# Designs tried in a protein design run: peptides against a protein of PDB entry 5OK6. Part 89

Target 1, 215 residues: chain A of PDB entry 5OK6
Amino acid sequence: ELPGLDSQWRQIENGESGRERPLRAGESWFLVEKHWYKQWEAYVQGGDQDSSTFPGCINNATLFQDEINWRLKEGLVEGEDYVLLPAAAWHYLVSWYGLEHGQPPIERKVIELPNIQKVEVYPVELLLVRHNDLGKSHTVQFSHTDSIGLVLRTARERFLVEPQEDTRLWAKNSEGSLDRLYDTHITVLDAALETGQLIIMETRKKDGTWPSAQL

## One batch from the design tools (peptide; made by RFdiffusion4, then SolubleMPNN)

Design b2_p19_2_s1 (from b2_p19_2, 11 letters changed)
Fold by OpenDDE base, seed 3:
Structure b2_p19_2_s1 (fold): chain B 215 residues (1-215), chain A 19 residues (1-19)
Amino acid sequence: as target 1 above (215 residues)
Amino acid sequence: SDLVKRGLRFSEKPRLQEP
């Protein structure tokens, strides 16, 4: 059963627990297509539950570029294309109105940047490869706040690297050459890594030499 | 072979784009 319109408004727009609540790092927030959300606002503000302004099921179809991997379109803007809701508010709306059949929720995490918290709508998708088999890639998502060390550990795990094997990372730059990621403590953001960027994991040889040592 | 030199010999996989 749908709650009363005033109750719906209070649950979703409550400044302590609703849409305008402060962001906290690590929390999940959800995208809602802007037109649907505005229709819902009009419905609950109208005071008539039987009005023609009923928003129907949540449908985020216009935010997706594909229905296979459910990737978001590039260049979506908060407040223009979508609104962000905290998990509690999202779950209320889904329980009241439903979500379009087969469509996944668009869940994103709050990240901590040096001066601001933000919902990371677009994490960085990196192409991980081994130095000796560039044709076999693993595409993996990382937060901008993830360390290069995490990228390296993830690459080691995906390629089943033994603990005793020594590895390091290289990033393909805009010139097509490889820049070594020396500092594993900096973030993906600090390293200026971008979605679609090729990251090469180099494994040290058994003789203690690096494949790239003859650079 | 040199990793830098090899890096110049291949292309990245294209990202999934809107159809």
Scores: peptide ipSAE 0.060, ipTM 0.602, DockQ to the pose 0.085
Fold by OpenDDE base, seed 2:
Structure b2_p19_2_s1 (fold): chain B 215 residues (1-215), chain A 19 residues (1-19)
Amino acid sequence: as target 1 above (215 residues)
Amino acid sequence: SDLVKRGLRFSEKPRLQEP
C-alpha cells in the first residue's frame, strides 16, 4: 500500500534516509531517472492521490545504453538525467511504485576523494592484457580510488600468474606509448587511468630479465 | 614481439600523477 503523499515526500527528501543526507564512503546509492523522479515529486506535492500525476513504476530505460549488460549511457549528469537516492530511499520507492519489468537497479558506491565524497557513477573499466598475448583481454571494473596494486593483483589473478612470478604494469597512453606504473600505491585516479585504457601486465623472465628491456 | 608489431613502445618514464 502506498503511504500518504506527505509521508512519501518526507521519507525520500527529508528523512534520515533522504536524498539530501550526507554521503558516506562505501554506501550504496541508486540512480533514478530524472523525469520519473520529477513526476513523483509533482504527484506527492499535489496532495491528491487520485491525481493524473501518478508516476507509475520506476523506469530507468533512458539511462541505459544497452539492455544486455545494462551499461549506463555516457555523459549522464546528476540533477539533469538522474537523481541519486540512498539505498533505503530507493527501496521505498521501488516498494511503493515498482521497477519496470526486467530493469536492474542502478547501484553505485560512494567513494572518498581527497576533497569530496561522491557517488561513483562511472567506475573505470580497464582492458587487462599480458605482454605476450595482447589478443586475450579481460575487461575489469575498478574504482578511481582503487590502487594500482589492486589492478596488478587483479591482473595476476585473471591470468593465473603463479605467486613466484614477478609482474608489473604498463598503461597505454594517448600517444600510444606504454607508461610504466611504478608506484603501486597510487590510485587509478592518480594514475589518470581511463575507461577502455589498455593495461599491459609484463611478466619477468626466468632469467631475471624483463621482456620490455629487450624491446 | 607482439607489442612492437602493434606499435607499442615502452617508455621508461613513470606516468605523471595528475595533481
Scores: peptide ipSAE 0.239, ipTM 0.751, DockQ to the pose 0.395
Fold by OpenDDE base, seed 1:
Structure b2_p19_2_s1 (fold): chain B 215 residues (1-215), chain A 19 residues (1-19)
Amino acid sequence: as target 1 above (215 residues)
Amino acid sequence: SDLVKRGLRFSEKPRLQEP
């Protein structure tokens, strides 16, 4: 059953779990397509539950690049293409109006940047490869706040690197050369790693030499 | 190496941090 229109407005916009709620690191927020949200606003502000402004089910179709992998389109802008809602508000809307059949929710996490919390709409997808087999890649998603150390550990895990094997990372730069990721404590953001960027895991040889030192 | 075949060159330069 739909709550009263005023109640809906208060819960979604001005409630403790409303759209204007402060961002908290680690919390989930959800994207709602802007046009749908505006229709909802018009509906609840209109004061007539039977009005022709009823928004129907949430439909985020225009935000997706494809309906197979449910990847977001590139370059979406908050306030123009979508609205961000905290989990509680999203769940209210879904419970009231439903979500388009087959569409997944667009869940994103709040991340802590040096001076700002933000919803990370576009986490970084890195292409992880081994130095000796560039043909086998693992695409892995990372937060901008994840450390290079996590990227390295993830690469080691994906490639089944034994604990005794020493490894290090290189990133392919825009010039096509490989820059060494020396500091494993910096973040993906600090390292300026981007989606689609090739990250090469180099494994140290048994003789103690690095493959790259011989090239 | 596969890297050389792909024209990739290792640079011992550290990756520049975004400011």
Scores: peptide ipSAE 0.244, ipTM 0.761, DockQ to the pose 0.405
Fold by OpenDDE base, seed 5:
Structure b2_p19_2_s1 (fold): chain B 215 residues (1-215), chain A 19 residues (1-19)
Amino acid sequence: as target 1 above (215 residues)
Amino acid sequence: SDLVKRGLRFSEKPRLQEP
């Protein structure tokens, strides 16, 4: 059963646990399509539960680029295309109105940037490959706040690299050359890695030489 | 190597140290 309209408004729009609550690093937030959210606001503010302004089920279809991988469209703007809700508020709306059949929730994490918390709507998708087999890629999502060390560990795991094997990363730059990622303590953001960028994992030879040193 | 065949050059410069 739907709660009263005033109760719905207070659960979703309050500054302590609702839409206006402070961001905290590591928490999950969810995207809601702006027109649906505005329709919901009009419905609950109208004071008539039988109003023609009933929003129906949550439908985020306009936010997706495709319905196969459920990737977001590029260039979506908070407050224009979508609103962000904390997990509790999102789950309330889904329980009250439902979510369009087959659509996944659009869950995103709060990240800590220098002097600001932000919901990371667009994480970085990297194409991980081995130096000796560029035809076999793993697409993996990373936060801008993830370290290059995490990218390297993830690449090692995906390619089943043994612990005793030494590995390092190269990034394909805009000129089509490979830049070595020397510092594993910097972030994906600091390294200026971008979605769709090719990251090559090089494995050290048994003789202690690197494949790249012979090229 | 596949890298050489594709004409990829290795830069010994750290990506962040390019001015």
Scores: peptide ipSAE 0.212, ipTM 0.738, DockQ to the pose 0.425

Design b2_p19_2_s2 (from b2_p19_2, 10 letters changed)
Fold by OpenDDE base, seed 2:
Structure b2_p19_2_s2 (fold): chain B 215 residues (1-215), chain A 19 residues (1-19)
Amino acid sequence: as target 1 above (215 residues)
Amino acid sequence: SDLERRGLRFSANPRLTEP
C-alpha cells in the first residue's frame, strides 16, 4: 500500500535511509531515472494522492544503451540523468510504484577512494588477452579500487593458466606500446586503466624466458 | 620481434601511477 505523500517524501529524502544519507563503502545504491524521480517529487509535494501527477512505475529505460545486456549509456551524470538512492529507499519506491516489467534494477556499489566515497556507476571494462593470441579477448569488469593483482588472477582464471605457469601483465597505452604493470598492489585507478583498454597477459616460456625479452 | 610484428611493442618503462 502506498503511504501518505508526506511520509513518502520523508522516507526517501530525509529518512535514515534517504537519498542524502552518507555514502558507505561496500553499500549498494540504485539509479533512478531523473524524469521519473522529478515526477515523483511533484506528486508527493503536491499533496493530492489523486493527482494527475502520479509517476507510475519506475522506468529507467532512457538510462540503458540496450535491453539485452542492460548496459548503461555512456556519460550519464548524477543529478542530471539519474538520482542515486540507498538500497532501502530504492526498495521502498519499487514496493510503492513498481519497476517497469522486465527491467532490472541498476545497482552500483560505493567504493572507497583516497579522499572520498563514491558510487561506482561505471566499473572499468578491460579486454584481457594472451600475448600469443591477441584475437581472443575476455571482457571483464573491475572496480577502480581493484588491484592489478586481481586483474592478473582473473586473467589467469579466464585463460585457464595452470598454477605453475608464471604470468605478468602489460597494458596497451595510447601510443600503442605496452606498459608493464609491475606493481600488482596498485589499483586499476592508480594504474590509470580505462574501459576498453587492452591488457595483455604474458606467460613465461618453459625454458624460463619471457616472450617479451626476445623482441 | 614476433610480438612487434603483431602490433605489440613492449616498453621498458612501467606505467606511471597516480598518487
Scores: peptide ipSAE 0.063, ipTM 0.674, DockQ to the pose 0.390
Fold by OpenDDE base, seed 3:
Structure b2_p19_2_s2 (fold): chain B 215 residues (1-215), chain A 19 residues (1-19)
Amino acid sequence: as target 1 above (215 residues)
Amino acid sequence: SDLERRGLRFSANPRLTEP
């Protein structure tokens, strides 16, 4: 059953779990298509539950570029294309109005940037490869706030590298050369890594030398 | 290493030799 319109407004827009609550690192927030949200606002503010302004089920179809991987369109803007809701508010709306059949929720995490908290709508997708087989890539998503060390560990796991094997990362730059990611404590953001960028995992030789030392 | 002396960059083919 739908709660009263005033109750809906208070639960979604106001209070400790409302749309305008402070962001907290690691929390999940959800995208709602802007037009739907505005329709909902008009409905609940109108004071008539029998109004023709009923928003129907949540439909984020216009935010997706595909219905296979459910990737977001590029260049979406908060406040223009979508609204961000905290998990509690999202779940309320879904329980009241439903979500379009077969459509996944658009869940994103709050991350800490140097001066602000932000919902990371677009995580970084890196192409992980081994130095000896560039044709076998693993596409893996990372937060901008993830360390290069995490990228390296992830690469080692994906390529089944043994614990005793030593590895390091290189990033292919815009000039086509390779930059060594020697500092594993910096973030993906600090390293200026971008979606689609090739990251090469180099494995140390048994003789203790690096393949790249000969280049 | 030579790479270190060159600022930890190289422009060679990104495919490296087998370990």
Scores: peptide ipSAE 0.030, ipTM 0.594, DockQ to the pose 0.143
Fold by OpenDDE base, seed 1:
Structure b2_p19_2_s2 (fold): chain B 215 residues (1-215), chain A 19 residues (1-19)
Amino acid sequence: as target 1 above (215 residues)
Amino acid sequence: SDLERRGLRFSANPRLTEP
């Protein structure tokens, strides 16, 4: 059953678990399409529960690039295209109004950047390949805060690299050259890796030489 | 090299610190 309109407003906007609560690293937030949210605001502010301003179920369809993979459109802007809600607030709204049938929630994580917490709406999708088989890629999502070491470990796992095999990463740059990712302790952000970027895992030869050394 | 034939040009990324 729907709570009173004032209660809804307080819970979503001004509550301890409301839209304005501080971001905490690792917490889940959810995207809500802006027009729906504005309609909800108008509804609850109107004071009439039977108002024609009833927002209906949450529908984020306009935020999705496709309804197959449910990828977000590129270039969405907070406050213009969507509103971010903490998990509790999102779940309240879903409980009260429902979510469009078959549509997944748009869940994102709060990440900690050097001087700010941010909801990472667009994690980085990297194309992982082996140096000797560029045609077989693994698309893997990473946070900007993930280390290059994690990318390397992930690549090793995906390609079933044996523990005794030595590997290193290269990133294909905008010029088409490969920049070596030397420091595995820096983040994806520090390395300026971008979605769709090709990451090449090079495996050391049995003779102890690197394939890239024979250029 | 085989890598060059596949269009792989290895270079140093100036943004990264070499260990």
Scores: peptide ipSAE 0.059, ipTM 0.671, DockQ to the pose 0.536
Fold by OpenDDE base, seed 4:
Structure b2_p19_2_s2 (fold): chain B 215 residues (1-215), chain A 19 residues (1-19)
Amino acid sequence: as target 1 above (215 residues)
Amino acid sequence: SDLERRGLRFSANPRLTEP
């Protein structure tokens, strides 16, 4: 059942689970298309529950670039294209108004950066390959705060690398050359890795030599 | 280099293609 309009406003905007609540690392937040949200604001501020300003079901269609993979459009801006709601607020809105049939929720995580917390709307999708089979790739999503070590472990897992095999990573740069990801303790952000970037896992030879050292 | 300061090492045109 729909709460009173004033109650809706307080729960979503100003409540303990509202839009303005402090960000906490690891929490889930959800994107809501800006026009829908503004329509909802107008509706609940209007004071008439039977108003023609009723927003209808949540529809995030304009935020997606495709309906197959449900990827976000590039360059979306908070406050212009979408608003961010904490999980509780999102679930309230979905329960009250519904979500457009077939659309997935746009869930994102709060990440901790050195000076700020933010919702990571665009995590990094890396294309992982082996040095000896560049045609077989795994696309894997990482946070900007994930370490290169995690990327390496993930690559090893995806390619079923044995524990005794030694591996290292290379990133293909904008110049088409390879940069060795030497320090595994730096983050994806520190390494300036970008979505769609090719990451090559090199495996050490049984003789103890690296394939790249012979090139 | 700036890359080295970021924990990266540049390799000029490594062809990492082993069968």
Scores: peptide ipSAE 0.031, ipTM 0.633, DockQ to the pose 0.106

Design b2_p19_2_s3 (from b2_p19_2, 10 letters changed)
Fold by OpenDDE base, seed 4:
Structure b2_p19_2_s3 (fold): chain B 215 residues (1-215), chain A 19 residues (1-19)
Amino acid sequence: as target 1 above (215 residues)
Amino acid sequence: SALVEAGLRFSSKPRLSEP
């Protein structure tokens, strides 16, 4: 059942779980298409529950570039294309109005940047490959705050690398050359890694040599 | 900076953390 219009407004905009609440690292926030949200605002501010301004179910279709992988369109801007709601507010809206059939929620995480919290709307999707089989890629999503060490561990896991095997990473840069990721303690952000970037895991040979040293 | 280049990767409105 839909709560009263004033209750909806207070819960979503001004509540402890409202849109304007502080960001906390690790929390989930959800994208809502701006036009739907503005229609909802107009509805709850109008004071008539039977108003023709009823927003209907949440429909985020315009935020997606495809309905197969449900990837976001590039270049979406908060406050222009979408609004961000904390998990509790999102779940309230979904419970009240529903979500368009077949659409997944657009869940994103709050990350900690130096002295600032932000919702990471576009996590980094890296193409992980082995040096000896560039045709077998694993697309894996990482936070900008994830370490290169995590990328390496993830690559090792995906490629079933044995613990005794020594591995290192290379990133293919915009110039098409390979930059070695020497420091595994820096972040994906610090390494300036981008979505769609090829990350090559090199495995040390049994003779103790690296494949790249022979190139 | 990497952060500036990644500007659109994040929410546009910085929100203060709860102290």
Scores: peptide ipSAE 0.270, ipTM 0.748, DockQ to the pose 0.024
Fold by OpenDDE base, seed 3:
Structure b2_p19_2_s3 (fold): chain B 215 residues (1-215), chain A 19 residues (1-19)
Amino acid sequence: as target 1 above (215 residues)
Amino acid sequence: SALVEAGLRFSSKPRLSEP
């Protein structure tokens, strides 16, 4: 059942799990298309449940670039294109109004940056390849806060590398050259890795030499 | 900095962290 308008406003805006609550690292937040959210605000602030301002079901279609991969459009801005809601508030709105049929929720994580918590709207998608088979890429999503060590472990897992095999990473830079990722303790952010960037996993030979030393 | 360059990858509004 749809709660009273004042109750809706209180739960979404002024509640302990409302839109303005503090961010917490690791929590999920959800994107809501701005126009829909503004229509909802007008509806609940109007005080008339029978008003023509009823927002209908949540429809985030304008935030997606396509309905196949459900990727966000690039360059979306908080407060202009979308609002962010904590999981509890999102689930309330979905329970009250519904979500457009077939649309996935746009779930994002709160991450800890050096001096601030942020919702990571655009995680980094890396193209993982092996040095000996550049034509077979695995696209994997990483947080900006993930370590290069995690990228390496993920690459090893995807390529079924045995535990005793030694591996290292290279990133293809904007000039088309390869930069070695020496420090595995730095983050994806610190390494300035970007979506669509090619990451090459090199495996050490049985003779103890690296394939790249012969290039 | 990498953080500044990646600014649009994250939420725009300053928000308080949980204490």
Scores: peptide ipSAE 0.264, ipTM 0.750, DockQ to the pose 0.024
Fold by OpenDDE base, seed 5:
Structure b2_p19_2_s3 (fold): chain B 215 residues (1-215), chain A 19 residues (1-19)
Amino acid sequence: as target 1 above (215 residues)
Amino acid sequence: SALVEAGLRFSSKPRLSEP
């Protein structure tokens, strides 16, 4: 059963637990397509539960560039294309109205940046490969706040690198050259890594030499 | 090597953090 319209409004729009609540690092927030949300606002503000303004199921179709991988379109803008809701508010709306059949929720995390908390709508997708086989890749999503050390550990895990094997990372730059990611303590953001960028994991040889030193 | 065949060149300089 749908709660009263005023109760819906108060649960979703309040500043303590709803849309206007403070961001907290590590929490999940969800995207809602702006047109649907505006329709919902009009419905609950209208005061008539039987109104023709009933929003129906949540439909985020316009936010996706594909229905295979459910990737977001590039360049979406908060307040124009979508609104952000905390997990509790999202789950209320889904329970009341439903989500369009087959669509996944668009879940994103709050990240802590210098002097700001934000919902990271666009994390970085890196293309991880080994130096000796560029044809076998793993696309992995990282936060801008993740360390290069995490990227390296993730690459090792994906390629099943043995603990005793020594590895390091290279990033392909815009000139087509490889820049060594020497400092593993800097973030993905600090390293200026971008979505679709090729990251090469080099594995040290048993003789203690690096493959790149022979090239 | 696969890298050489791909025309990739290794930089001797580490990638520095952008400010």
Scores: peptide ipSAE 0.190, ipTM 0.737, DockQ to the pose 0.400
Fold by OpenDDE base, seed 2:
Structure b2_p19_2_s3 (fold): chain B 215 residues (1-215), chain A 19 residues (1-19)
Amino acid sequence: as target 1 above (215 residues)
Amino acid sequence: SALVEAGLRFSSKPRLSEP
């Protein structure tokens, strides 16, 4: 059952628990397509539940690049293309109006950057490869706040590297050379890693030498 | 090596942390 229009507005837009609530690191927020949200606003502000302004089910179709992987389109802008809602508000809207059949929720996490909390709408997709076989890649998403150590562990896991094997990472830079990721404690952001960037996992040879030292 | 064949070169330089 739909709550009263004023109650809907207060629940979703309430600064304490709604759209305007403070961001908290690790919390889930959800994207809502802007036109749908504006239609909802018009509906609830109109004061007439029988109005032709009823928004229908939430439809985020325009935010997706594809309906296979449900990737977001590039370059979406908050306030223009979508609004961000905290999990509670999102779940209320979904319970009231439904979500378009087959569409997944667009869930994103709040990350903590040095001076700001931000909903990370676009995690970094890295292309992980081994130094000896560039043709076999794993595309993996990472937060900007994830450590290089996590990237390394993930690469080891994806390539089924044995625990006793020593590995290290290199990133392909804009010049086409490989920069060694020495510090595994810095973040993906600090390392300036970008979506689509090639990350090479080098495995130490059984003789104790590094492949890169022989090149 | 696959890297050399791909035209990739090891710089061995530390990645500069961008602030």
Scores: peptide ipSAE 0.203, ipTM 0.743, DockQ to the pose 0.383

Design b2_p19_2_s4 (from b2_p19_2, 10 letters changed)
Fold by OpenDDE base, seed 2:
Structure b2_p19_2_s4 (fold): chain B 215 residues (1-215), chain A 19 residues (1-19)
Amino acid sequence: as target 1 above (215 residues)
Amino acid sequence: SALVEAGLRFSENPRLQEP
């Protein structure tokens, strides 16, 4: 059952539990298309439940680049294209109005950056390849807060590297050279890795030499 | 090597960290 309009407003906009609540690292937030949200605001602020301003089901179609992978369009801006809601508020709206059939929720995590929490709307997509076959790649998403160690482990897993094989990472920089990712404890952000960046996993040879040392 | 053929060069330089 739909709550009263004032109750809806308070539930969703309440600074303690609603849209304006503090971000907490690891929590899930959800994107709501801005036009729909504005229509909802108009509806609940109008004070008439029988109003023609009823927003209908949540429809995030305009936020998606495609309906296959459900990738977000690039360059979406909070407050212009979408509103971020905490999980509780999102689930309330979905329960009240529904979500457009077939559309997945746009769930994103709060990440801890230096001195700030942020909803990570765009995780970093890295192109993982092996040093000896650049034509076979795995595109994998990582948080900006994920470690280079996780990237390395993920690359090893995707390429089915045996546990006894030694591997290390290189990142292709803007100059087209490969920078060694020495410190596996730093984050993707600290390493300044970007979406679409080529990450090369080098595997140590059986003779104990590195391919890069012979080039 | 595939890397050389692709015009990639190992710098052996650590990745610059963002400040």
Scores: peptide ipSAE 0.212, ipTM 0.743, DockQ to the pose 0.388
Fold by OpenDDE base, seed 3:
Structure b2_p19_2_s4 (fold): chain B 215 residues (1-215), chain A 19 residues (1-19)
Amino acid sequence: as target 1 above (215 residues)
Amino acid sequence: SALVEAGLRFSENPRLQEP
């Protein structure tokens, strides 16, 4: 059953879990298509539950590039294309109005950047490969705030590297050469890694030499 | 080497950190 219109407004806009509440690192927020949200605002502000302004089910179809992988379109802008809601507010709206059948929620995490907290709408997708088999790749999403060490650990896990094997990372640069990622404590952002970038995991040889040292 | 065959070259230069 739908709550009263004033109750809906208070819960979503002015509640402890409202749209305007401060961002907190690690929390989940959800994207809602802008036109739907504006329609909802008009509906609840109108004060007439029987009005023709009923927003219907949440439909984020216009935010997706495809309905196979449910990738977001590039270049979406907060406040223009979508609004961000904290998890509690999102779940309320879904419970009240429903979500379009078969459409997944667009969940994103709050990240801490040096000067700001933001919802990371576009995580970095890296293409992970081994130095000796470029044909076998794993595409993995990382936060801009994830460390290079996490990227390395993830690569080791995906390629089933044994704990005793020593590994290191290289990133393909714009010139087509491989830059070594020496510092594993810096972030994906600090390393300026981008979506679609090739990351090569090199495994140390049994003789203690690196494959790259022979090239 | 698969990398050499792919035209990739190793650089011992570390990736520059963004300021």
Scores: peptide ipSAE 0.195, ipTM 0.737, DockQ to the pose 0.404
Fold by OpenDDE base, seed 4:
Structure b2_p19_2_s4 (fold): chain B 215 residues (1-215), chain A 19 residues (1-19)
Amino acid sequence: as target 1 above (215 residues)
Amino acid sequence: SALVEAGLRFSENPRLQEP
């Protein structure tokens, strides 16, 4: 059942779970398409629950590039294309109005960058491959704040690398050459890795030599 | 190697250097 309009407004905009609450690292926030949200605002501000301004179910269709992977369109801007809501607020709205059939929620995490918290709307999608089999790839999302070490561990896991096997990473740069990711403690951001970038996991040979040393 | 066949080359001047 829909709560009172004033209650909705207070809960979503100004409540402890409101849109303007401080960001906290690790929290989940959700994207809501701007036009729907503005329609909701108009509805609850209108004071008439029977108003023709009823927003209907949440529909984020315009935010998606595709309905297969539900990838977001590039270049979406907060406040222009979407509104960010804390998890509690999002769940309230979904409970009250529903979500368009078949659409997944657009959940994102708050990350901590130097001197700022940010909802990471666009995590980095890396294309992970093995040095000896470029035809088998895993696309994996990483936070900009994730370490290269995590990327490596993830690659090892996806390719079922045994614990005793030594591996290291290379990134294909804009020039088409491979840069070694030496420092596994730096972040994806620090390494300037980008969505769609090819990351090659090299596995050390049984003889103790690296394949790259022979190329 | 698959990399060579794909036209990929290891950088002589990698973006990230060994410390």
Scores: peptide ipSAE 0.154, ipTM 0.714, DockQ to the pose 0.733
Fold by OpenDDE base, seed 5:
Structure b2_p19_2_s4 (fold): chain B 215 residues (1-215), chain A 19 residues (1-19)
Amino acid sequence: as target 1 above (215 residues)
Amino acid sequence: SALVEAGLRFSENPRLQEP
């Protein structure tokens, strides 16, 4: 059963727990397609529950570039293409109106950047490979705030590297050369890593030499 | 090596930090 229209508005559009609430690092927020959201606003502001302005189920189809991996289209803009809702508000709307059948929610995390909190709509997708087999890759998502150390640990885990094996990372640059990621304490953002970028994990040889030193 | 065959070259320069 749908709550009263005024109650719906207060649950979703408020500065304490709704759309206008402050961002907090680590919290989940959800994208809602802008047209649907505006239709909902018109419906609840109209004051008539039987109005023809009833928005129907949430449908974010226009935000996706594919319905296989459910990746977002590039270049979407908050306030133009979508609105952001905190988890509680999103779940209210889904419970009241439903979500289009088979369509996943678009969940994103609040991250802490220098001097700003932001919902990270576009995390970085890196292509992880081993130095000796470029044909076997793992695509993994990272936050811009994740450390290079986390990227390295993730690569080690995905490729089942033993704890005693020494590894390091290289990133393919725009010139097609490999830049070594020496500092593992800097972030993905600091390293200027981008979606689709090739990251090569090099494993040290048993003789203590690095494969790259022989090339 | 797979890297050489792919035309990849190693740089001794570390990845530059974004300003």
Scores: peptide ipSAE 0.207, ipTM 0.740, DockQ to the pose 0.403

